# Peptides against a protein of PDB entry 3LCN, part 54

Target 1, 96 residues: chain A of PDB entry 3LCN
Amino acid sequence: QYTENLKVIVAEKLAGIPNFNEDIKYVAEYIVLLIVNGGTVESVVDELASLFDSVSRDTLANVVQTAFFALEALQQGESAENIVSKIRMMNAQSLG

## One batch from the design tools (peptide; made by RFdiffusion4, then SolubleMPNN)

Design b2_p25_5_s4 (from b2_p25_5, 11 letters changed)
Fold by OpenDDE base, seed 1:
Structure b2_p25_5_s4 (fold): chain B 96 residues (1-96), chain A 25 residues (1-25)
Amino acid sequence: as target 1 above (96 residues)
Amino acid sequence: SSEEQKKKLEERLKEWLEKKKKEEE
């Protein structure tokens, strides 16, 4: 599987959330574990929403959907570096 | 990691996150 690369990718996505005060590595690891254990976008969002009430459901959904898209991209041969770069650019654009 | 190890870690992380949430309330 692509769990380690996916953790890095998800961590990069989480790093773009303003005022997010959780350990990004732990949260990223948890998201990936939920996904590889059969989680769906909906179920993972539900789990995260129950844990992080300071983050909107839409923001959480964006993170989770990004993770699923990234996993698909990895499976299709796209490099983790390219995926991280895209996310980093998006983060920079969002925060100015 | 084995599947069992992954599940165990998942539970540990969930518990950790829930604890952190309560600490912030």
Scores: peptide ipSAE 0.138, ipTM 0.668, DockQ to the pose 0.091
Fold by OpenDDE base, seed 4:
Structure b2_p25_5_s4 (fold): chain B 96 residues (1-96), chain A 25 residues (1-25)
Amino acid sequence: as target 1 above (96 residues)
Amino acid sequence: SSEEQKKKLEERLKEWLEKKKKEEE
């Protein structure tokens, strides 16, 4: 399925969060697992908020929504590489 | 099953993250 690609994509998104000190790979994997187990944007955000109280809910929502959009994009035939590139560009823009 | 394995991993990761959170507090 798209699980592995989604992990990479989510990891890239998480990498854009300033001062995020958690293991990005583990968190990305966790997010993807929540999604593939039937999580919704709201439920996944709730779970993440319980774990990462230092990260704003808006930031978490942005990450989760990106994951869902990415999943849809993958399903529509967009390459993971292309999606990652877009996210990386977005991350760079937020820093610049 | 694969689904069960994923769920188990999810639980493990959750527990790990919670543990890390407690250690940081």
Scores: peptide ipSAE 0.140, ipTM 0.665, DockQ to the pose 0.090
Fold by OpenDDE base, seed 3:
Structure b2_p25_5_s4 (fold): chain B 96 residues (1-96), chain A 25 residues (1-25)
Amino acid sequence: as target 1 above (96 residues)
Amino acid sequence: SSEEQKKKLEERLKEWLEKKKKEEE
């Protein structure tokens, strides 16, 4: 299904967080696993907040919401490449 | 099963992340 593409997408989103020193691949994989195992935006944010208190809850919520939106977009036929490109552009805008 | 493997991986990643968190604090 869409799990592998979603991992790439979430990793791209995490890469846009300044001063985030965790392994992006592992965190992305963990987020996707939480989602596919029935996690909600709120429950996944709560889990991440318990692990990464140096990142604001709003930032974590933005990452998680992006993951859910990306999953929906993939299910609706949008390519992973297109989604990654949009996120990369957003990352550049936020840091520019 | 695939679901069981996913759950196992999830728990392993959670434990790893928690360990890394403690090392960084």
Scores: peptide ipSAE 0.135, ipTM 0.666, DockQ to the pose 0.090
Fold by OpenDDE base, seed 2:
Structure b2_p25_5_s4 (fold): chain B 96 residues (1-96), chain A 25 residues (1-25)
Amino acid sequence: as target 1 above (96 residues)
Amino acid sequence: SSEEQKKKLEERLKEWLEKKKKEEE
């Protein structure tokens, strides 16, 4: 369904995290799998926090929340391209 | 099933991430 697009979206979001030295594709895939297996924002954040203690919980929460919002947007008919573009712009703003 | 496959992949990725974390410590 929307899993592949969501992986791309989450990957874009992860790419905006400074000094995040992990395989973005794998982490994105993991996040999506947690979500599709019934994870909530809190439970997914908890899992990620246990794995990536160098990343603030707020940052992780932002990533996960973005994923859930993106999933909802996809379900509402928004294109993955548009969502990725928005995230990319947000990433650029955070770096500026 | 598809759900089972997803769950298995989730576990694999989890294990991989945990392993990588330990290697980086």
Scores: peptide ipSAE 0.140, ipTM 0.667, DockQ to the pose 0.090

Design b2_p25_6_s4
Fold by OpenDDE base, seed 2:
Structure b2_p25_6_s4 (fold): chain B 96 residues (1-96), chain A 25 residues (1-25)
Amino acid sequence: as target 1 above (96 residues)
Amino acid sequence: SMENKEKLELLKEKIKELKEKLKEK
């Protein structure tokens, strides 16, 4: 399984959201568990939107889509380290 | 799974709890 690596990846993505004050570890775990429990991009976004109405739906969708892409990348053999590095670069670009 | 469903609920409640604590600060 890739759940533990995916949690790290999602946490990195969440860390890039400006003014996101929620516990990143728990939110990342929640997102990953929703996905492995059969969630879709839409259903996971809906769940997150119900919890975090101060975060735009587009931002939430971006996080969730990143998680799904990361899962696919892991399955295709890409290392978690490489995926995290890419997300860090994207986060830095968003801040710039 | 049933286990995952229960864990999901627990995580959701924990997140809600933490949100409330954040509001109180």
Scores: peptide ipSAE 0.534, ipTM 0.880, DockQ to the pose 0.084
Fold by OpenDDE base, seed 4:
Structure b2_p25_6_s4 (fold): chain B 96 residues (1-96), chain A 25 residues (1-25)
Amino acid sequence: as target 1 above (96 residues)
Amino acid sequence: SMENKEKLELLKEKIKELKEKLKEK
């Protein structure tokens, strides 16, 4: 029920990764599908690391953990727009 | 690049597989 909003949120997080040249939409969808299929932070990071060895494990872990926290926030009633705004601000600060 | 295209195709295959698994459950 929160999968579509979560895809948007994860995509925003991925957009903040420097030198990440993959299709953000597909990667976001992949992450969300892994999560809703019973993935854990560790297992999802392992899957991503096998595909994107040019991205540090810490960066991947940060993305995945953000996804799990965002899902919990959505379930607790926080709007997707608010979550996206927070992530966008963090991205801007890291890129500035 | 050719490498990026290969990775993208792999992602598409994985996504398809995951969707099928979720549908069957």
Scores: peptide ipSAE 0.148, ipTM 0.681, DockQ to the pose 0.868
Fold by OpenDDE base, seed 5:
Structure b2_p25_6_s4 (fold): chain B 96 residues (1-96), chain A 25 residues (1-25)
Amino acid sequence: as target 1 above (96 residues)
Amino acid sequence: SMENKEKLELLKEKIKELKEKLKEK
């Protein structure tokens, strides 16, 4: 029920990674599907690390942790728009 | 679910495919 919103949120987070040349839509969908299929932060990071060795593990962990926090926020009633806005602000300050 | 498992594999393969195409550029 929160998968579509979570995909948008994760995509926004991925968009903030400098020099990330992967297809953001597919990666976001993959991350979300791993999470809703019972993945943990560690297991999802492991999967991503195996695919994207050019991206630091810390960066991947940050993305995945953000996804889990976002899912919890959605479940607690926070709007997807609000979550996206927060992530966008974080992306901007990181690139600024 | 089995459906999700299949979809996971398809997405993973698609990501790998796209990565390979990027490397070839």
Scores: peptide ipSAE 0.408, ipTM 0.830, DockQ to the pose 0.083
Fold by OpenDDE base, seed 1:
Structure b2_p25_6_s4 (fold): chain B 96 residues (1-96), chain A 25 residues (1-25)
Amino acid sequence: as target 1 above (96 residues)
Amino acid sequence: SMENKEKLELLKEKIKELKEKLKEK
């Protein structure tokens, strides 16, 4: 399905979090697998919050919501490359 | 699926393991 592309997209989003020292590859895979197994924004945020108490719930919610929107975009025919590019631009804006 | 549930648990444990290693450094 779209799981592999979604992992790349989520990893890009995680890379934009300042002072995030966790393994991005494993966290991205964990998020995607939670989603494809019926997770909701709320339930996935709860799981992540229990693991990463140093990251605000708002930041985690932003990551998770982005993942859900990205999945919908992929299903609607948008390319993974375009989605990654948009996220990369957003990450750059957060540094300014 | 049961397979995915097992994989989720393994990923979660791996993430915890890596967090502990980070604290040691």
Scores: peptide ipSAE 0.500, ipTM 0.868, DockQ to the pose 0.083

Design b2_p25_7_s2 (from b2_p25_7, 11 letters changed)
Fold by OpenDDE base, seed 4:
Structure b2_p25_7_s2 (fold): chain B 96 residues (1-96), chain A 25 residues (1-25)
Amino acid sequence: as target 1 above (96 residues)
Amino acid sequence: SELEKRIEELKEKIKKRREEKKKLE
């Protein structure tokens, strides 16, 4: 139900990672489907770490945790637009 | 399942892109 919105949210989070030269759309979908398929924070991070050795585990964990929190927020009635806005602000702050 | 199939497809796509990038470096 929230899959498409979550893809957009995760994509926004990935876009904030400096020097992340990957297909964000594919990676975002991959993360979301892993979660939908019953993945945990740890299991999804493990999968991503195996693929992206140049990205720190902490960074990957931050992305995955954000996805889980976003899913919770969506389930509680928060709009995808609002969540994306928050992430965008966080991305901007991390660059400062 | 179709879900698991898509997950594997995405993983392979991501891996392929990374391999291609590695070869170009």
Scores: peptide ipSAE 0.728, ipTM 0.933, DockQ to the pose 0.969
Fold by OpenDDE base, seed 5:
Structure b2_p25_7_s2 (fold): chain B 96 residues (1-96), chain A 25 residues (1-25)
Amino acid sequence: as target 1 above (96 residues)
Amino acid sequence: SELEKRIEELKEKIKKRREEKKKLE
């Protein structure tokens, strides 16, 4: 399956959030496993919102949606490296 | 399941770290 690659991808996405001082690896794994366990965008966002009240719901939704899109991309044959590169570029644009 | 167990473990780890940070603020 694509869980390990997805963890890396989600971690890259989380790293782009300003002032997000959490354990990126743990949060990334948490998100991925929620998805693998049958979570939806809505249910995963709800879980994250309950934990991270200082992060906007829109920001959390963006992270979760990115994870779902990334999973689909992996299933369609896109490389993890390519997906990470896209996210990194988006992170740079967001901060710029 | 093992998956669900790990999910709960991670949740507790995350919660614990956040609580610790709040105490320092």
Scores: peptide ipSAE 0.728, ipTM 0.933, DockQ to the pose 0.975
Fold by OpenDDE base, seed 3:
Structure b2_p25_7_s2 (fold): chain B 96 residues (1-96), chain A 25 residues (1-25)
Amino acid sequence: as target 1 above (96 residues)
Amino acid sequence: SELEKRIEELKEKIKKRREEKKKLE
């Protein structure tokens, strides 16, 4: 139900990582599908850590946790637009 | 499953792009 919205949300979160030069759309979809396939925060972080050794585990954990929180927020009725806006603000603050 | 196939496809695409990027650096 929320897969497409979650992809957009995760992509926005990934866009906030400095020096992350990967295909954001592919990585976002990868994360979302791992989650809907039954992944946990720990298992998805482990998977991403194996692919992106140049990104800190804490950064990866932050992305994955954001995805899980966003999924819960969507299920509780929050709009994808609002969630994306919050992430954009957080991205700007982290780089400011 | 179709889901699992797409997951593996994405993983391979990500790996391939990373390898290509490393060659350019």
Scores: peptide ipSAE 0.727, ipTM 0.933, DockQ to the pose 0.899
Fold by OpenDDE base, seed 1:
Structure b2_p25_7_s2 (fold): chain B 96 residues (1-96), chain A 25 residues (1-25)
Amino acid sequence: as target 1 above (96 residues)
Amino acid sequence: SELEKRIEELKEKIKKRREEKKKLE
């Protein structure tokens, strides 16, 4: 499966969130395991929103949707390195 | 399941760190 690669990808996405001062590794693993355990975009966002009330729902939804898209990309043969690079570029654009 | 146990463990770790951080602020 692509669980370990997805953790790296989600961690990169979380690292791009301004003022997100949480344990990135733990949060990334938490999100991935929720997905692996059968979570949907909506259910995972609801769970994260209950934990991180200072983060907007749209931001959380963006992270979760990215995770699902990344999982599909991995299944279609795209490398984890390529996906991480795309996310890193997006993070750089948002941070200036 | 082992998966569900790990999920709950992570949730508690995340919550605990947030509580500790709040006390320091």
Scores: peptide ipSAE 0.727, ipTM 0.933, DockQ to the pose 0.902

Design b2_p25_7_s4 (from b2_p25_7, 13 letters changed)
Fold by OpenDDE base, seed 1:
Structure b2_p25_7_s4 (fold): chain B 96 residues (1-96), chain A 25 residues (1-25)
Amino acid sequence: as target 1 above (96 residues)
Amino acid sequence: SSLEEKIKELKEKIKKEREKKELEE
């Protein structure tokens, strides 16, 4: 499946959050498994919001939506490398 | 399920790593 690639993608997205003092690898895996277990954007955001009260709900929603879009992109044949590259560029822009 | 148990385990690991960082700071 696409779980391993999705973990990398989500980790890249999380790396763009300023002042995010969490273990990115564990959080990325956590998000992916929530999705694999049938989570929706809303349910995953709710879970993350309860766990990370220092991150805005909008930011969390952006991360989760990115994960779902990335999963769809992977299923449609886009490479993980391309998806990661896009996210990395977006992260850089937000810090510019 | 095994998956659900893994999810719970990860949540705890996230919390533990957070605590570890707080102690190191």
Scores: peptide ipSAE 0.722, ipTM 0.934, DockQ to the pose 0.633
Fold by OpenDDE base, seed 5:
Structure b2_p25_7_s4 (fold): chain B 96 residues (1-96), chain A 25 residues (1-25)
Amino acid sequence: as target 1 above (96 residues)
Amino acid sequence: SSLEEKIKELKEKIKKEREKKELEE
């Protein structure tokens, strides 16, 4: 389905987290599979919070919500490239 | 399910990679 594109999108979002010393590819895949396995925003955030206690819950929630919004956007016909570019710009604004 | 098993596997991989980085630092 949209799994592979969503992995790329989530990876871009994770790349915007400062001092996030985790394997971005594995974490992105983990988040996507939790979602496709029927996870909700709350349940996925809970899983990530337990796994990454050094990252604020708000930051994790922002990542997860972005993933769900991205999935909806993909289903509505928006291109993965466009979604990634939006996230990249948001990352730059956050760090700049 | 196979998907659930893959999720468990990924979680362990994430932990292992973290431990690897901690040893390098």
Scores: peptide ipSAE 0.721, ipTM 0.934, DockQ to the pose 0.709
Fold by OpenDDE base, seed 4:
Structure b2_p25_7_s4 (fold): chain B 96 residues (1-96), chain A 25 residues (1-25)
Amino acid sequence: as target 1 above (96 residues)
Amino acid sequence: SSLEEKIKELKEKIKKEREKKELEE
């Protein structure tokens, strides 16, 4: 399965959030396991919103949607490396 | 389930790490 690759991908996405002082590794794993446990975009966003008051719901939704898109991309044969690279570029663009 | 227990454990770990950082500040 794609859980380990997805953790890396989600961690990269989380690294792009300004002033995010949480443990990125734990949060990435948390998000992935919520998805593996049958979470939807809405349910995972709701869970994260309750846990991270300092992060906007839109930002959290963007992270979660990215995770679901990444999972689909992995299933379609795209490499984790390529997905991470795309996220890094998007992170850089958001700061520009 | 085992997975659900792991999820709960992770949530607590996240909170604990946050508390550690807040305590250091």
Scores: peptide ipSAE 0.722, ipTM 0.934, DockQ to the pose 0.712
Fold by OpenDDE base, seed 3:
Structure b2_p25_7_s4 (fold): chain B 96 residues (1-96), chain A 25 residues (1-25)
Amino acid sequence: as target 1 above (96 residues)
Amino acid sequence: SSLEEKIKELKEKIKKEREKKELEE
């Protein structure tokens, strides 16, 4: 279904976080499973904030909100490739 | 549930991989 594509999308978003020294694959999977288990933006952010205290809450909120929007986009028929491309462009823009 | 157990397992894996990288660096 959409879970595997969402993991790829979230991984791309996480890759844009500077000095993020974590296993991106595991973290992406963790976020997706929290969402499919009925998590809300607030509950998932709270969980991530407790796990990654070196990352700002605003950054975590941005990642989580992106995941929820991406899931909606996938359900509406947008391709995972297009979503990843948009995120990659935003990551590059933030560094430029 | 099985899903909740998997989530807990993943959280522990994330912590363990962090510790592993810290030792290697």
Scores: peptide ipSAE 0.720, ipTM 0.934, DockQ to the pose 0.662

## One batch from the design tools (peptide; made by RFdiffusion4, then SolubleMPNN)

Design b2_p26_1_s1 (from b2_p26_1, 10 letters changed)
Fold by OpenDDE base, seed 1:
Structure b2_p26_1_s1 (fold): chain B 96 residues (1-96), chain A 26 residues (1-26)
Amino acid sequence: as target 1 above (96 residues)
Amino acid sequence: DIKYPKSYNEEKKELIEKKIEELKKL
């Protein structure tokens, strides 16, 4: 029930990865679908690592963990807008 | 019309699209 908001959130997180050349919208959708179908942090990271060898496992783990944290935040009543805003700030800070 | 081979990124996108469709059917 939070899938659409979570897709937006994950896409924002992916946008912070330097030199990531994949379609962010599709990757975000894939991550969310893996999660709602019972994926764990470890299993989702394993799947992404098999697809994107140019991205470190630690970076992928950071993206996936953020997705799980965001899902919990949504379930606890935090707005998607607030979560996206936090991620944008984190992305900007990590570039410097 | 000229048909060019798919780029690496295009092939990757197609693979992800296929995986997405498989999950949507569950």
Scores: peptide ipSAE 0.472, ipTM 0.809, DockQ to the pose 0.227
Fold by OpenDDE base, seed 3:
Parts: structure tokens; sequence; C-alpha cells
Structure b2_p26_1_s1 (fold): chain B 96 residues (1-96), chain A 26 residues (1-26)
């Protein structure tokens, strides 16, 4: 099970969204719970879009897709620390 | 004590917390 590591990874991704005025830890937990309960990229994005209309659907889709890619990476043996580092670098390079 | 309206952020967080608890019961 990779749920705890995935929560950390998703939280790091959310932290890169400018002016995101929500509790990142809770949002990350919610996203992971949706995924492990059978959510798809489309269904999870729809849910998040209904909650956070101040964030573009493209940004939400990017977050959710990153979560799914991260889950696959974890299952393939990549460390959570390495995944977080890559996301942090992406956040630092963002023009947002 | 008398209850007053919660801020938008507090209300949103509470909503997410409820959704989380519902999913945890599955």
Amino acid sequence: as target 1 above (96 residues)
Amino acid sequence: DIKYPKSYNEEKKELIEKKIEELKKL
C-alpha cells in the first residue's frame, strides 16, 4: 500500500499552485481516497472542480494526472523522496 | 454558547472532512 506516500506527493504538487487557499493536507488526503476507491482522472477532476472553482480545470487535471503517474512510479519501485524532489523542481520552475 | 456563521474556508474544510469520513467508512 502506497497511500501515505501518495498523500505526501500530492501535497507537494498542490503546494505549487499559486494562491491556492485551502488546507493542502486535507485536499491531498481526499484526492488519494478518491483514487483508491476507484476514481478515474475524469471523475476526480470533476469532483475537485465542483469544490474549487477558483482553480482551472487544466491545473486540476495536471494535479490528478500527476497523482496517477506517481502511484504507478511507486508501484514500479521509485522512492517517494525521488518523486517529491522532481515535483518540487517542477514547482520551482513554474511561472505561476 | 451561541454559534456564528463559519468563514468560507472553514465551511469548505468541514465539507471536505465530511467527505473524507464517508470514504473512510468504505
Scores: peptide ipSAE 0.475, ipTM 0.810, DockQ to the pose 0.183
Fold by OpenDDE base, seed 4:
Structure b2_p26_1_s1 (fold): chain B 96 residues (1-96), chain A 26 residues (1-26)
Amino acid sequence: as target 1 above (96 residues)
Amino acid sequence: DIKYPKSYNEEKKELIEKKIEELKKL
């Protein structure tokens, strides 16, 4: 599957969250595992919100939606490197 | 041996690790 690439992509997205003090690698892995086990945007956001109350629900939703879009992009043939680059650019231009 | 309470981040990491292991067993 695309699980390993998706972990990298989600990690890049998480790295853009200011003042996020959690272990990005493990959070990314957890998100991907939830998705591949049938999670939806809403169910994964609910899970993350229960764990990280210091992060806004909108921010969590943005991360999760990005993961689902990235998965679709991977399935359509886009490279992980290209997706990561896009996310990195978005992280850099975010105003918070 | 004297044990000290884990930080918030350490506790959260441990919790996530446990959740990950649970999902891997499915």
Scores: peptide ipSAE 0.476, ipTM 0.810, DockQ to the pose 0.218
Fold by OpenDDE base, seed 5:
Structure b2_p26_1_s1 (fold): chain B 96 residues (1-96), chain A 26 residues (1-26)
Amino acid sequence: as target 1 above (96 residues)
Amino acid sequence: DIKYPKSYNEEKKELIEKKIEELKKL
């Protein structure tokens, strides 16, 4: 029920990765689908690592963990807008 | 349309799209 919001959130997180030359919308959708299909942080990271060897596992883990935290936050009543805002700030800090 | 060899990025995108479709069927 939170899949669409998660897609937006994950896309925002992916947008913060420097030199990430992939379709962010599709990658975000894939990550969300993996999660709602029962994936764990470890299994999702493993899957992404197999696809994107140019991105460090730490970076991928950060993205995936953010997605899981976002899902929990949504379930606890936090708005998607607020979560996205936090991620934007985090992206700005990481790139600065 | 003329069909050209797919680039690495295009192949990867297609692979992801295929994976997405497979998961949507579950």
Scores: peptide ipSAE 0.477, ipTM 0.811, DockQ to the pose 0.211

Design b2_p26_1_s2 (from b2_p26_1, 10 letters changed)
Fold by OpenDDE base, seed 3:
Formats: C-alpha cells, sequence, structure tokens
Structure b2_p26_1_s2 (fold): chain B 96 residues (1-96), chain A 26 residues (1-26)
C-alpha cells in the first residue's frame, strides 16, 4: 500500500535534516500514522514540534508538507523510487 | 487521502510515540 512507500519517502526527507539525531524510521512511521489518522499539516507539525524542539517549525512543516505532496504523487501514479530520488537531490542541494 | 480505522491506528500511533520518547531518553 501507499503507507509503506510513504514511510520510505518520509525517512528520506528526514535524513536531510542536519543534526537530527532521532530514529528516522520510527519518526517516519509516526508521521505517516498521524496523516492516515486524519491529521492536517498544522496538527502534525504541532505534534512533532512538541517532540522535537531542536528542529524549527519551518523545517518540520517542510517535512510534513513533503509527505502530503508525496502521498498525492503516489495516488497519481508516480513511483516511490522517483519521489525518493527527487527528495535525495533536494537534500543534497540543501546541504551543499 | 487514505484513512485507516482510527481505533487501531491511533493506538499504534501512541505506541510508536512511546518508543520515540524512550529512544530520546537514551
Amino acid sequence: as target 1 above (96 residues)
Amino acid sequence: MIKYPKSYNEELAEKIKEKIKELKEK
């Protein structure tokens, strides 16, 4: 299903955050669960901000928005591999 | 947007949150 692919995609996005020392796999799973439980960008960001105060709200919002866009892309037929590749390129550019 | 049964997934979300908190404490 889309949830497993979305977890991989969100994990890739989280991997691009500098000095993020949390378990990426669990955080990605948590984000996906919040989304499929009916969370909005705002509510998910609020939840993450309460857990990870070392990460700016803007960065968290970027991650969450990426997750929602990725879910839409998956539903439109784009492959998870292609989405991951795009995110990886964005991560490299952001860190460069 | 795909939504799943909240009762089970909400419980699962809470369990994952607990795991995240435990890992943060290490």
Scores: peptide ipSAE 0.522, ipTM 0.849, DockQ to the pose 0.067
Fold by OpenDDE base, seed 1:
Structure b2_p26_1_s2 (fold): chain B 96 residues (1-96), chain A 26 residues (1-26)
Amino acid sequence: as target 1 above (96 residues)
Amino acid sequence: MIKYPKSYNEELAEKIKEKIKELKEK
């Protein structure tokens, strides 16, 4: 099962969001649960947007899309460590 | 439309959502 690794990955992605002062662990867990419960990118983004109106929809979409891509990567055999490393690099190159 | 009982994971998601809301409100 990839859910635990995915939580870590999503948490890393969330940590890169400027001025995001929410509990990253809980938000990451929530995102993963929505995905495993059959959510789509659109439906998960809609859900998060309703919770975090201070975060742009594009930012949320970026997080969710990253989660789906990460899940696919895990399923294809990529290590969680490698995925996290790539996300850290992306966070360091933050937009703005 | 027929609605069915929520699965365990669906219920868990709802509980976590509540926790997130709680934390947002401090």
Scores: peptide ipSAE 0.525, ipTM 0.840, DockQ to the pose 0.055
Fold by OpenDDE base, seed 2:
Structure b2_p26_1_s2 (fold): chain B 96 residues (1-96), chain A 26 residues (1-26)
Amino acid sequence: as target 1 above (96 residues)
Amino acid sequence: MIKYPKSYNEELAEKIKEKIKELKEK
């Protein structure tokens, strides 16, 4: 099961959001749980948007899509460390 | 209509959501 690795990955992605003042660990766990509970990209984004209206829907969608892509990557055998590294680099390159 | 009890993960999600809301209010 990839839930723990996915939590770490999602947390890294969330850390790239500027001025995001929520507990990243809890939010990451929540996102993963929503996915595990059968959420789609759209439904998870809708849920997050209802909770975090200060974050753009596009930003939330980017986080959620990254989570789904990461899950697929994990399933294909990519290491969590490698995925986190990629996300960290993307965060550094992000312009907001 | 058939209603099913929420799974452990569904309940956990609700608990986490509540925690997130609580933290936001601090």
Scores: peptide ipSAE 0.528, ipTM 0.841, DockQ to the pose 0.055; fails the geometry check
Fold by OpenDDE base, seed 4:
Structure b2_p26_1_s2 (fold): chain B 96 residues (1-96), chain A 26 residues (1-26)
Amino acid sequence: as target 1 above (96 residues)
Amino acid sequence: MIKYPKSYNEELAEKIKEKIKELKEK
């Protein structure tokens, strides 16, 4: 029920990574699937690190942690739109 | 944390992973 919203949220987070030339939609979908299949922050990061060696582990961890926080926020009643807006702001700050 | 049917979603995850790998090869 939260999967589609979470995909959008994760995609927004991935879009903030500089020089990330992977297909964001597929990667976002993959991350969400790993989470709903019982993945932890550590296990999902390990999986992504095996796929994307050009991205730092810290960056991957930041993405995954954001996904878990977003899922919790959704469960607490926060709208996906609001979460996406926050991520966009964070992405903009990271560029500065 | 909410979880979904693993059998279906695990297979789907593998398919997506394969697509990601294919795109990386390009």
Scores: peptide ipSAE 0.522, ipTM 0.848, DockQ to the pose 0.067

